# Peptides against a protein of PDB entry 5HOI: the designs that were tried, part 337

Target 1, 351 residues: chain A of PDB entry 5HOI
Amino acid sequence: FRYMPFSPAGTPFGFTDRRYLTMNEVGYVSTVKNSEQYSITVSFFDVGRFREYHFEDLFGYDLCFLNEKGTLFGQSKTGQIQYRPHDSIHSNWTKIIPLQAGERITSVAATPVRVIVGTSLGYFRSFNQFGVPFAVEKTSPIVALTAQNYRVFSVHYSQFHGLSYSLSELGTSSKRYYKRECPLPMSLPNINSDMKKDANLDYYNFNPMGIKSLFFSSYGDPCIFGSDNTLLLLSKWRSPEESKWLPILDSNMEIWKMSGGKETTDIHVWPLALAYDTLNCILVKGKHIWPEFPLPLPSEMEIRMPVFVKSKLLEENKAILNKKNEIGADTEAEEGEEDKEIQIPVSMAAE

## One batch from the design tools (peptide; made by RFdiffusion4, then SolubleMPNN)

Design b1_p30_4_s2 (from b1_p30_4, 17 letters changed)
Fold by OpenDDE base, seed 5:
Structure b1_p30_4_s2 (fold): chain B 351 residues (1-351), chain A 30 residues (1-30)
Amino acid sequence: as target 1 above (351 residues)
Amino acid sequence: SKEEEEKIKKEIKELQEKFKKRKEKLEELR
């Protein structure tokens, strides 16, 4: 096993001079090899909100994280990181992360308030948005990171224990764990079955964990999309004893349904984000399981988990009521809709 | 404080919008 640089929904070069460093709901970052340098382009889906920009990369950035405020770049071998705000108001900053012999940056994440660097030796480094360090913690080897606001979802790998995950909050003074190196119930890519196609071998060499992406949902729930094309969501993570991974979407099954029950081996889901109960994704058609150039338009795939949607409605309604009570607002009008047991048809409760 | 009330009102509005969108999605699944 080799620790490879991971970025959410990043693609390999394959046989091309270009790849996506990362993509999500905000946009996509591409890099093109030009002799000894790279040209990086940061593109956005909302072209009215954000202006596309490009720059020459002399360092060969192989790590990237895109958010609504900026892009974090990293070089896995040299330890160089660069943060580029999308606006011209804030300056770009560059920093070198000290790496030990054989250590690699394996993943980076950035929010408007935090920058996180994870390494192959399990160094978890946290910074503010200006690159001021908070702390260094040693964990199990980090293979993937994502972050939302102050929260970090990290995936760890041990040769002895396989995949684990952590969920933490990076306050101003301390790191709080909601989950700390708990087992991650995700299957690793099966070398013997999946690698019969050369394209799968190329992807495995790029991403040996098979984690296509990880993100926080619009509700702040950790999500992971593995090589099995199942979207896993961490439910009830605030209650350590009640927390569970939910298989909220089998994308292979959804493609099968969309195809009218035809076996489709040439359509692939490439995950971007989970917005409410809809997976934003790229539908990839072809030999490669990843999007090529130009990037297809994002598609929406609905999560058909009525029990999960019902549970979340009840949680949200309870949260609305609690907040209304905090401000002394009249609650009388909403109590009468709460008791309407959202009957899930028995046919959908059994799927 | 009025600022705290405005913050809570904003958070209620955001939760109500989330609730509405999920309710619509659950109705579309029926």
Scores: peptide ipSAE 0.033, ipTM 0.615, DockQ to the pose 0.024
Fold by OpenDDE base, seed 4:
Formats: structure tokens, sequence, C-alpha cells
Structure b1_p30_4_s2 (fold): chain B 351 residues (1-351), chain A 30 residues (1-30)
């Protein structure tokens, strides 16, 4: 087993000179090999909000995390990280993360308020958005990170225990765990069945965990999309005893439905984000399971989760109430019990 | 203005239709 640098929805070079370092709902970061250097482009889906920018990368950044305020870059071997704000108001900063012999940065994450670095030895390093360090913690080896606001979703790997996850909140004074190195019920890539195609071997060598992406939903729930093309969501994570992973979308099944029940082996889902009750994704058509260049337009897949339908109903109801109040219409507030978490019947996982 | 009130009423109606459709989907998922 080899620890590889992970970035959310990052793609391999394959036989090309270019790849995506990361992509999400904000945009996509590409890198092109130019002899001894790389050219990095940060592109956005909302072209009205953000201006595309490029720079020359002399370090060979192989880690990336994009958010609404900036892009974090990392070099897995050297320990160099760079944060580049999208605005010109804030300065870029660079830092070297001290690495032990053979240690690699395996993942990086950034929010508008936090920068997180995870390593193959399980060093979890936290910083503010200006690169001021908060803490260093020793955990199990980190293979993937994502973050939203102050929350961090980390995936860990042990040869003895397989995949685990943590969910933590990085306050100003302390780290709080909601979940700490709990088992992650995600299937690893099956080398024997899936590696019959050279393209699958290339992807496996790039990402041996098969984690295509991980993110927080718009509601702040941890999501992971594995090699099985199933979107898992961590439900009830605020209640440690009640927390469960929910298979909220089988993307292979959704592609099968979209094709009219034809077995389509040439269409793949590439996850970007979960917004409300829709998976934002790239529909990839071709030999590779990952998007090539140019990037197709994002697509939406509706998830079939009662909890998300409920949360969206609550938001829509709140929006209706707010709009009624603006008109001075009598709010017959049906005080629907907002807080009853709908138990998803087990039967829906079998259809 | 009366035009703003009509615009808000239209937005409420569109939200109510979305709400209804999602409620129906939630009931189908139970």
Amino acid sequence: as target 1 above (351 residues)
Amino acid sequence: SKEEEEKIKKEIKELQEKFKKRKEKLEELR
C-alpha cells in the first residue's frame, strides 16, 4: 500500500499532460505540465462572481482544495503549502510543513477560517486562513480531508482496521470531536474485478482508496463518494449513538434509469457537491471514469432521502412564512414539530 | 407597491407548489 496525495474530485494525468487537481461546486483547478514547470488554472462555475486566474507552479503541487475565498495548494513530498485568495485584497502565503522521513502530506483542506493539513503518519495540523498554526495532533494515518467552516471530516486508514473517519470542530481554543476514528463502512476498490481495464488501473494507482470525493452537504453533513459510485451521507452526527451512514444515491442505478434500463458502461458520475437534495456532478462520457478536457457542464442528480426532503420542506416552509410576513398575511403557523428526525425505513435500501 | 405585492404572491405560490411536490415525494418515500 502507498499513501497517495488526495484532493476532492481530483483526476489523474493518465496519458495526458493535464489533470484536475480538484473540483467542487465553486469550480475546478487544473494543472498542465510545461516541461520543468506546471501551469495552474483556477476556474469557476460562477463566472460573474469570480475571475479565472492562472499562475506558474515551480513546485509541482499535487494537492489542492478550492473554497469560496481561496485555493489551498500542497506538495505532498516537500511539505510546501500555498494559499491563494481569489480576491486581490488578501495576500498569498506559503508555508513549509515539517515532514519526517517518508512522511507525505496526504490531504489538505481549507475553509474561509481554517486550513488543515493531514499526513501519512497521522499528523493533523490546523491553521487559520492566514497560516497561523493552532495545533498539531497525532491521529491514525490521514488519507482524505474536507472541511466546512470550522468542521473537518477526516478519513483515516490503518492496515489493521481499514477505513475510519473523524468529524471534528476546530474552535479557537480547542478541537471538539463529534466522531473520532469510527469505522467507515465504505468498500475499497476491488483490484481483481475492476483492474481488468488499464484505465481503472491508472485510477487505482492515482487513488488506491477509490474515494472520488468527500464534502459537506449544504446542511453540513459529511458526504463521501467511493469507488462503488454510492453517495454516503453521515446522518445524525450530532447524536453520537444515533449517527449512521446512509446510502443516499446509487449513481450506477441512476445512470441505468436515465438510460432507460440499458446497461451503459460509458457514462460515469463524477461527484462535486451535495446541495440540498441534489448531487451536483459531472456526467462523464468515455473510457475514463473521470472527466477529461474540456470539463462538461455540471449536472444534478436528485437524491431519494426522506431526511433531505424534510429539511428542504422546512426551508421552503420558512421561506413561505417569511414571504407571508412581508405581505402582512395571517400566518396560521401550523407549528409542525420541526425537530423530529424522520427515521428512514430500512426497506428503501433494498429497492 | 402593488406590483411588489403581486411579485411576492407569485413567489409564495411557486414556493407552495415546490413545497407540495416535495411533501408528496416525502410521503412516497415513507
Scores: peptide ipSAE 0.018, ipTM 0.528, DockQ to the pose 0.032
Fold by OpenDDE base, seed 2:
Structure b1_p30_4_s2 (fold): chain B 351 residues (1-351), chain A 30 residues (1-30)
Amino acid sequence: as target 1 above (351 residues)
Amino acid sequence: SKEEEEKIKKEIKELQEKFKKRKEKLEELR
């Protein structure tokens, strides 16, 4: 087993001189090999909100995280990180993360308020958006990170225990855990069945965990999209005893439905983000399971899990009630329809 | 303040529109 640098929805070079370092709902970061150098381009889906920019990369950044305020870059071997704000008001900053012999940065994440670095030895390093360090914690080896505001979703790997996850909140003075190194019910890529195609071996060598992406939903729920093409969402994570992973979308089944029940082996879902009840994704056509160049336009795939829709209705109804109480408006309790048991479609109960 | 009340009323309306849209989608899924 080898720890590889992970970035959300990052793609391999394959036989090309170019790849995506990362992509999400904000945009996509590409890198092109130019002899011993790289040219990096940061592109945005909302071209009216943000201006595309490029720069020469002399360090060979292999880690990236894009947010609404800036882009974090990392070099897995040297420990160099760079944060580049999208605005011209804040300066770029560079830092060297001290690495032990054989240690690698495995993942990086950034929010408008936090920068997080995870390593192959399980060092979890936290910073503010200006690169001021908060803490260093020793955890199980980190293989993937994502963050939203003050919250961090981390995936860990042990050769003895497999995949685990943590969910934490990074305050100014302390880290709070909602979940700490709990089992992650995600299947690893099956080397024997899926590797009959050379393209699958190339992707496995790039990403041996098969995690295509991980993100927070628009509601702040941790999401992960594995090699099985199932979108998992962590529900009820504020209640440790009630917290569970929900398979909210089988993307292979949705592609099958979209094709009119035809076996389509040439269409693949590449996850970007979960916005409300829709997966923002790239529909990839061809031999590779990842998007090539040029990047296709994003597509929306509707989440058809009644339990997920109900949980969001309950959260929104509670938010409406709380705000009505703040203004002293009469809470006419529409009590009557909330208690109807959602019949889970038999198709999702039988797998 | 009256401005805070108008802001809260706007946020309630936006949440109610989202709630309605999701309720309709839940009914279409049954």
Scores: peptide ipSAE 0.029, ipTM 0.596, DockQ to the pose 0.025; fails the geometry check
Fold by OpenDDE base, seed 3:
Structure b1_p30_4_s2 (fold): chain B 351 residues (1-351), chain A 30 residues (1-30)
Amino acid sequence: as target 1 above (351 residues)
Amino acid sequence: SKEEEEKIKKEIKELQEKFKKRKEKLEELR
């Protein structure tokens, strides 16, 4: 087993001189190899809000995280990280993360308020947006990170225990755990079945965990998209005993439906983000399961999970009731809709 | 204030419209 640098929806070079370092709902970061140097381009889907920019990379950044305020870069071997605000008014900053012999930065994440670095030895390092350190914590080996606001979703790997996850909040004074190294019910790539295609071997060598991406939904729920092409969402994470992973989308099944029930082996879903009830993704056509150049336009795939829709209905109804209570409006008529057992159609219980 | 109450009433209406759309979507899945 080898710890590889992970970035959300990052792609391998393959046989090309270029790859995506990361992509999400904000945009995509590409790198092109020019002899011993790299040229990095930060591109945005909302071209009216953000201006594309590029720079020469002398360090060979292999880690990246893009948010609405800036881009975090990292070099897995040297421990160098750089934060580049999208706004030119704010200064770039660079730091070197001290690494032990054989230690690698495996993942980085950045929000408008936090920077997080995870390593192959399980060092979890937190900073503010200006690179001021908060803390260093020792965890199980970190293989993936994402963050939204003050929350961090981390994936850990142990050779003995497999995959685990943590969900934490990085306040000003302390780290709070909602989940701490709990089992992650995600299948690892099966070398024997999946490696029959050379393209799958190349991807496995780039990403041995098969985690295509991880992100927070627009509602702040942790999401992960594995090698099985299933989108998992962590439901009820505020209640430790009630928390569960929901398989909210089988993307292979959705591709099959979109094809009119034809077996399509040349279309692949590449996840970007979950916005409300839609997976923002790239539909990749070709031999590789990852997008090549130029990047296709993002597509939307609807989440058709009655359990998820039910959960959102209950959240919205509670929000209505709370707001009615704030104005002293009668609530008696709406309580009777919360307890209606929304029957999941048997047809969808098999999906 | 009356302005805050009107704002909250508007937000309730927007949430009720979202709730209705999600309920309709769930019924279409049946």
Scores: peptide ipSAE 0.030, ipTM 0.648, DockQ to the pose 0.023

Design b1_p30_4_s3 (from b1_p30_4, 19 letters changed)
Fold by OpenDDE base, seed 3:
Structure b1_p30_4_s3 (fold): chain B 351 residues (1-351), chain A 30 residues (1-30)
Amino acid sequence: as target 1 above (351 residues)
Amino acid sequence: SEEEKKKKEEELKKLQEKFRERIERRRLAR
């Protein structure tokens, strides 16, 4: 196993000279290889709120986190981090994180009030928005980070225990844990089944954990989107005994329903954020499971618990169609009926 | 081809609209 730099919804280069370092509801950060240098562009979905900007990257930043106030960059091998406010009124700052031999920065996160750095040796480093350090804690090896305000969602990996997660709040004087290295019920990428396609191997080499993204919902709940294309939400995390992971969306099932029950092996969901009851995402068509250039417009998908079996839905939709045909309803069999959304019967939608 | 790319973009737009319409239908049914 190799610890790789993780950024939320980051994409590999593949066979190209360009990739997305990160993307979320705010925007997307791209990098282009220019010989020995990189050109970074920070783009926004709300072009009225923020202006796109670019700069030359001499360090080869491979970690990124975008928020409403700025962009955090990191170099996994050198330990260099840079914070760039979107507003030119605020100064950029750069810092070197001390790394041990073989240690890598595996993830970075930034909020308007905190900067977090996680490493392959489990060093959790916290800073304020100006790069002033608060604390260093040693945890299990960190593979992914996200943060909202003062809260941090961290994913850890142990060779013996698999995936775990922590949920913490970084106050001014102390770190509070709501969850500390609890088991994360997320499936890891299956090398034997999924690696039959070269594109999946390239993605696995880029992201061995298969975590496409992690974020906080608009309600402040930790969310994770794995290689199984299921969105997990941590519910009731304030109550340790009541806290549970909810599979709030099977994106493959939702694409299948919306495609009329056709097997669409070339359509993929790339998660950005969860706003209320809608997943903001990029719909990707093609060989790669990640968005290419130019970035498609974001899509919204309503969250739903995956309680339905495909076979039952197909049988019921056939039974409904047969009943409509028996009643002599002028179903103009427009040749386009095969692409109709698989409707959930009202009887099943109430459960 | 550019035509295949365009067709792919149109199929994605159609899928986006279907998801949007589903959200709107549910918002109106609440």
Scores: peptide ipSAE 0.418, ipTM 0.885, DockQ to the pose 0.929
Fold by OpenDDE base, seed 5:
Structure b1_p30_4_s3 (fold): chain B 351 residues (1-351), chain A 30 residues (1-30)
Amino acid sequence: as target 1 above (351 residues)
Amino acid sequence: SEEEKKKKEEELKKLQEKFRERIERRRLAR
């Protein structure tokens, strides 16, 4: 296994000279390879709030985290990190993270008040927004990080124990754990079934864990979106005994319902954020499971627990159609009936 | 082809709109 640099909703280059380093509800960061250099662009969905900016990257940043105040960049091999505020008032800063032989920065996160660096050896490094260090902690190997305010959601990987997660709060004087290296019930990519298509192999080589993104919800709950296209939310994390992962959206099931029950294998959800009861995402159509260029406009999908079986929904929708036909409603067979949303019968919505 | 790209964009836009309309219908029913 090789630890790869992870950024939330980052995309591979594939066969192109460009990729997204990261994307979320704030915007998207792209990099274009130009000979031995890279050109980085930081773009925003709210064009009225922030001005798009670009710069030449001489270091080859392969890690990125975007927030409402700035962008954190990292180079996984050299240990260089750079924070760039979106405003011109605050100065950019650069720092080198000391790495041991073979150590890599695997993930970075930034909030308006904290910068976090995680490594393949499990070094968890915390800084303030100005790059002043607070602490270094040794954990299990870190594969992904996200942060909101003072809270950090970290994903860890062990070859012996699989995936685990931590949820911590980085105060001024101490780190508090709400969860510490607890089992993460996320399905890993199945190499034998999923790798039959070259595009899936390219993505697996870029992201072996299949974590498309992780973020905090608008309510401050940790969320993760894996290779199974299920959004998991950590519920009741403040109560250690009551805390559980909830499968709050099967995105493949929601696409299937919206497509009239047609098996669509070419439509993919790329997660950005969870705002209240809606997943903000990019809808992708094509061979690649990730968005290409230009970036499509974000879409909203309402979260719903996957409580329904496809076969039962199809049988009940057929029964509803047959009853409408018996009542002598002029079902002009408009050619558009096959594309109608599969409705959940009221009887099944109340259970 | 450019036509295939345009067709994909139109299909994605149609799907996006269906998701939006579903959210709006549910917001109005609460």
Scores: peptide ipSAE 0.440, ipTM 0.893, DockQ to the pose 0.871
Fold by OpenDDE base, seed 2:
Structure b1_p30_4_s3 (fold): chain B 351 residues (1-351), chain A 30 residues (1-30)
Amino acid sequence: as target 1 above (351 residues)
Amino acid sequence: SEEEKKKKEEELKKLQEKFRERIERRRLAR
């Protein structure tokens, strides 16, 4: 097993000289390889709120986290991190994280008030927004981080125990745990079934955990989107005994419904954020499961618990069509009916 | 080809609009 640098919704280079370092609801960060250097661009979806900017990267940043106040960059091997505020009022700062032999920074996160660095040896390092250190903690190996305000969602990996997660709050004087290294019920990528396509092997080599993204919802709930294309939300995390992971969206099922029940193997969902009851995402069509250049406009998908079986929905839609045909409605079979959304019968719509 | 890229973009735009219209219909039904 190899620990790889993780950034939320980051993409591989593939056969190109360019990739996305990270993307979310705020915007997207791209890097272009130019000889031994990189040109980084920070772009925003709200062009009226923020101005796009670029800079030359001499360090080869392979970690990134974007928030509403700035961008955090990291280099996994050297331990260099840089924070760049979007506003010119605040200065950029750079720091070197001390790494042991073979240690890598595996993930970074930043909020307007905290900077977090996680490593392959399980060092959890916390800073304020100015790079002043608070604490160093030893945990299980960290594979992914996200943060909102003072809260941190961390994913850990052990060869013996698989995936675990922590949810913590970084106060001024102390770290509080809501969850500490609890089992994460997420499936890892299946090498034997999915690796028949070269593009899946390239993505697995970039991200062996298959975590496409992780974020906090607009309500402050931890969310994770894995290789199975299911969005998991951590519900009731404030109550230790009541906390559970909810599969709130099967994106493959939603694409299948919207495609009229056609098998669409070339359409993929790339997650950005969860805003209220809608997943913000990029719809991807092609050989690669990740967005290429130029970046398509974000799409919204309403969240729904995966309570339906494809076979049952197809049987019911056939039964509805057969009943319409028996009633002698001269519904001219307009050639366009094959692309209609598969309707969920009202009797099956879980409230 | 450029035509294949344009066709993919049009298909993605059509799918994006179907998802938007579904959200709007549900917001109006509540």
Scores: peptide ipSAE 0.412, ipTM 0.883, DockQ to the pose 0.874
Fold by OpenDDE base, seed 4:
Structure b1_p30_4_s3 (fold): chain B 351 residues (1-351), chain A 30 residues (1-30)
Amino acid sequence: as target 1 above (351 residues)
Amino acid sequence: SEEEKKKKEEELKKLQEKFRERIERRRLAR
């Protein structure tokens, strides 16, 4: 296994000179390769709140985290990090994270109050928003980080135990764990099934864990979106014994329903954030499972636990259609009926 | 082709609108 730099909803270059370093509900960060340099652009979805800005990157930042106050950049190999406030009031700062031989920064996260750096050796480094260090902790190898306020969701990988997660709070004096290296029930990418398309191999080489994104919900619940296109939410994490991962959205199933039960293999969900009961995402059509340029407008998908089997839903929708036809309801077969949303019968929605 | 790009954008827009309408219908039913 190779540790790769991870950023939430980051995309590979593929065959292009440009990629998204990260994207979320705030905006998206792109980088364009210009010979030996990179041009980074920080763009926002709320253009009235924030001004787009760009800068020349001489370091080749391959890690990024965007928040409402600034953007954290990192270089996985050199250990350089840079924080750039969106406002002109606060200064940019740069720091070098000390790395051991072969160690890589694997993920970075930033909130308005904390900066977090995770490494391939499991060094968890915490800073304030000004780059003042709090602590260094040794954990299992970190593969992904996200943070909201003082809370950090970390994903770890062990060759023996697979994926685990931690949920911690970075107070002023100490780190508190709500969860510490607990098993993460996320499916890893299947090399044999998924790699039949070159585009999937490119994505796997970019992100071997298949974690498209991780974030905190608007309620402060850890969320992760894997290669299986299922959104997992950590429920009841405040009660250690009651905490469970909930599959709150099968995005492939939701696309299938919305497409009238047509098997669409070229439409993909790219997760941004979970706001209340809606997944903010980019709908992607094409060969690549990730957004290309220009970035499509964000879409909302209401979360739903995947409790239904496609075959049963198709049988029931056929039975409903047949009953409507028997009752002599003028179902003028308008040419548009084939694309109607697969409805969940009320009888099945109550279970 | 430009026509394939346009068709792709129209299909994505149609899906986006269907997802939005579904959310709006449920918000009105609550």
Scores: peptide ipSAE 0.443, ipTM 0.894, DockQ to the pose 0.873

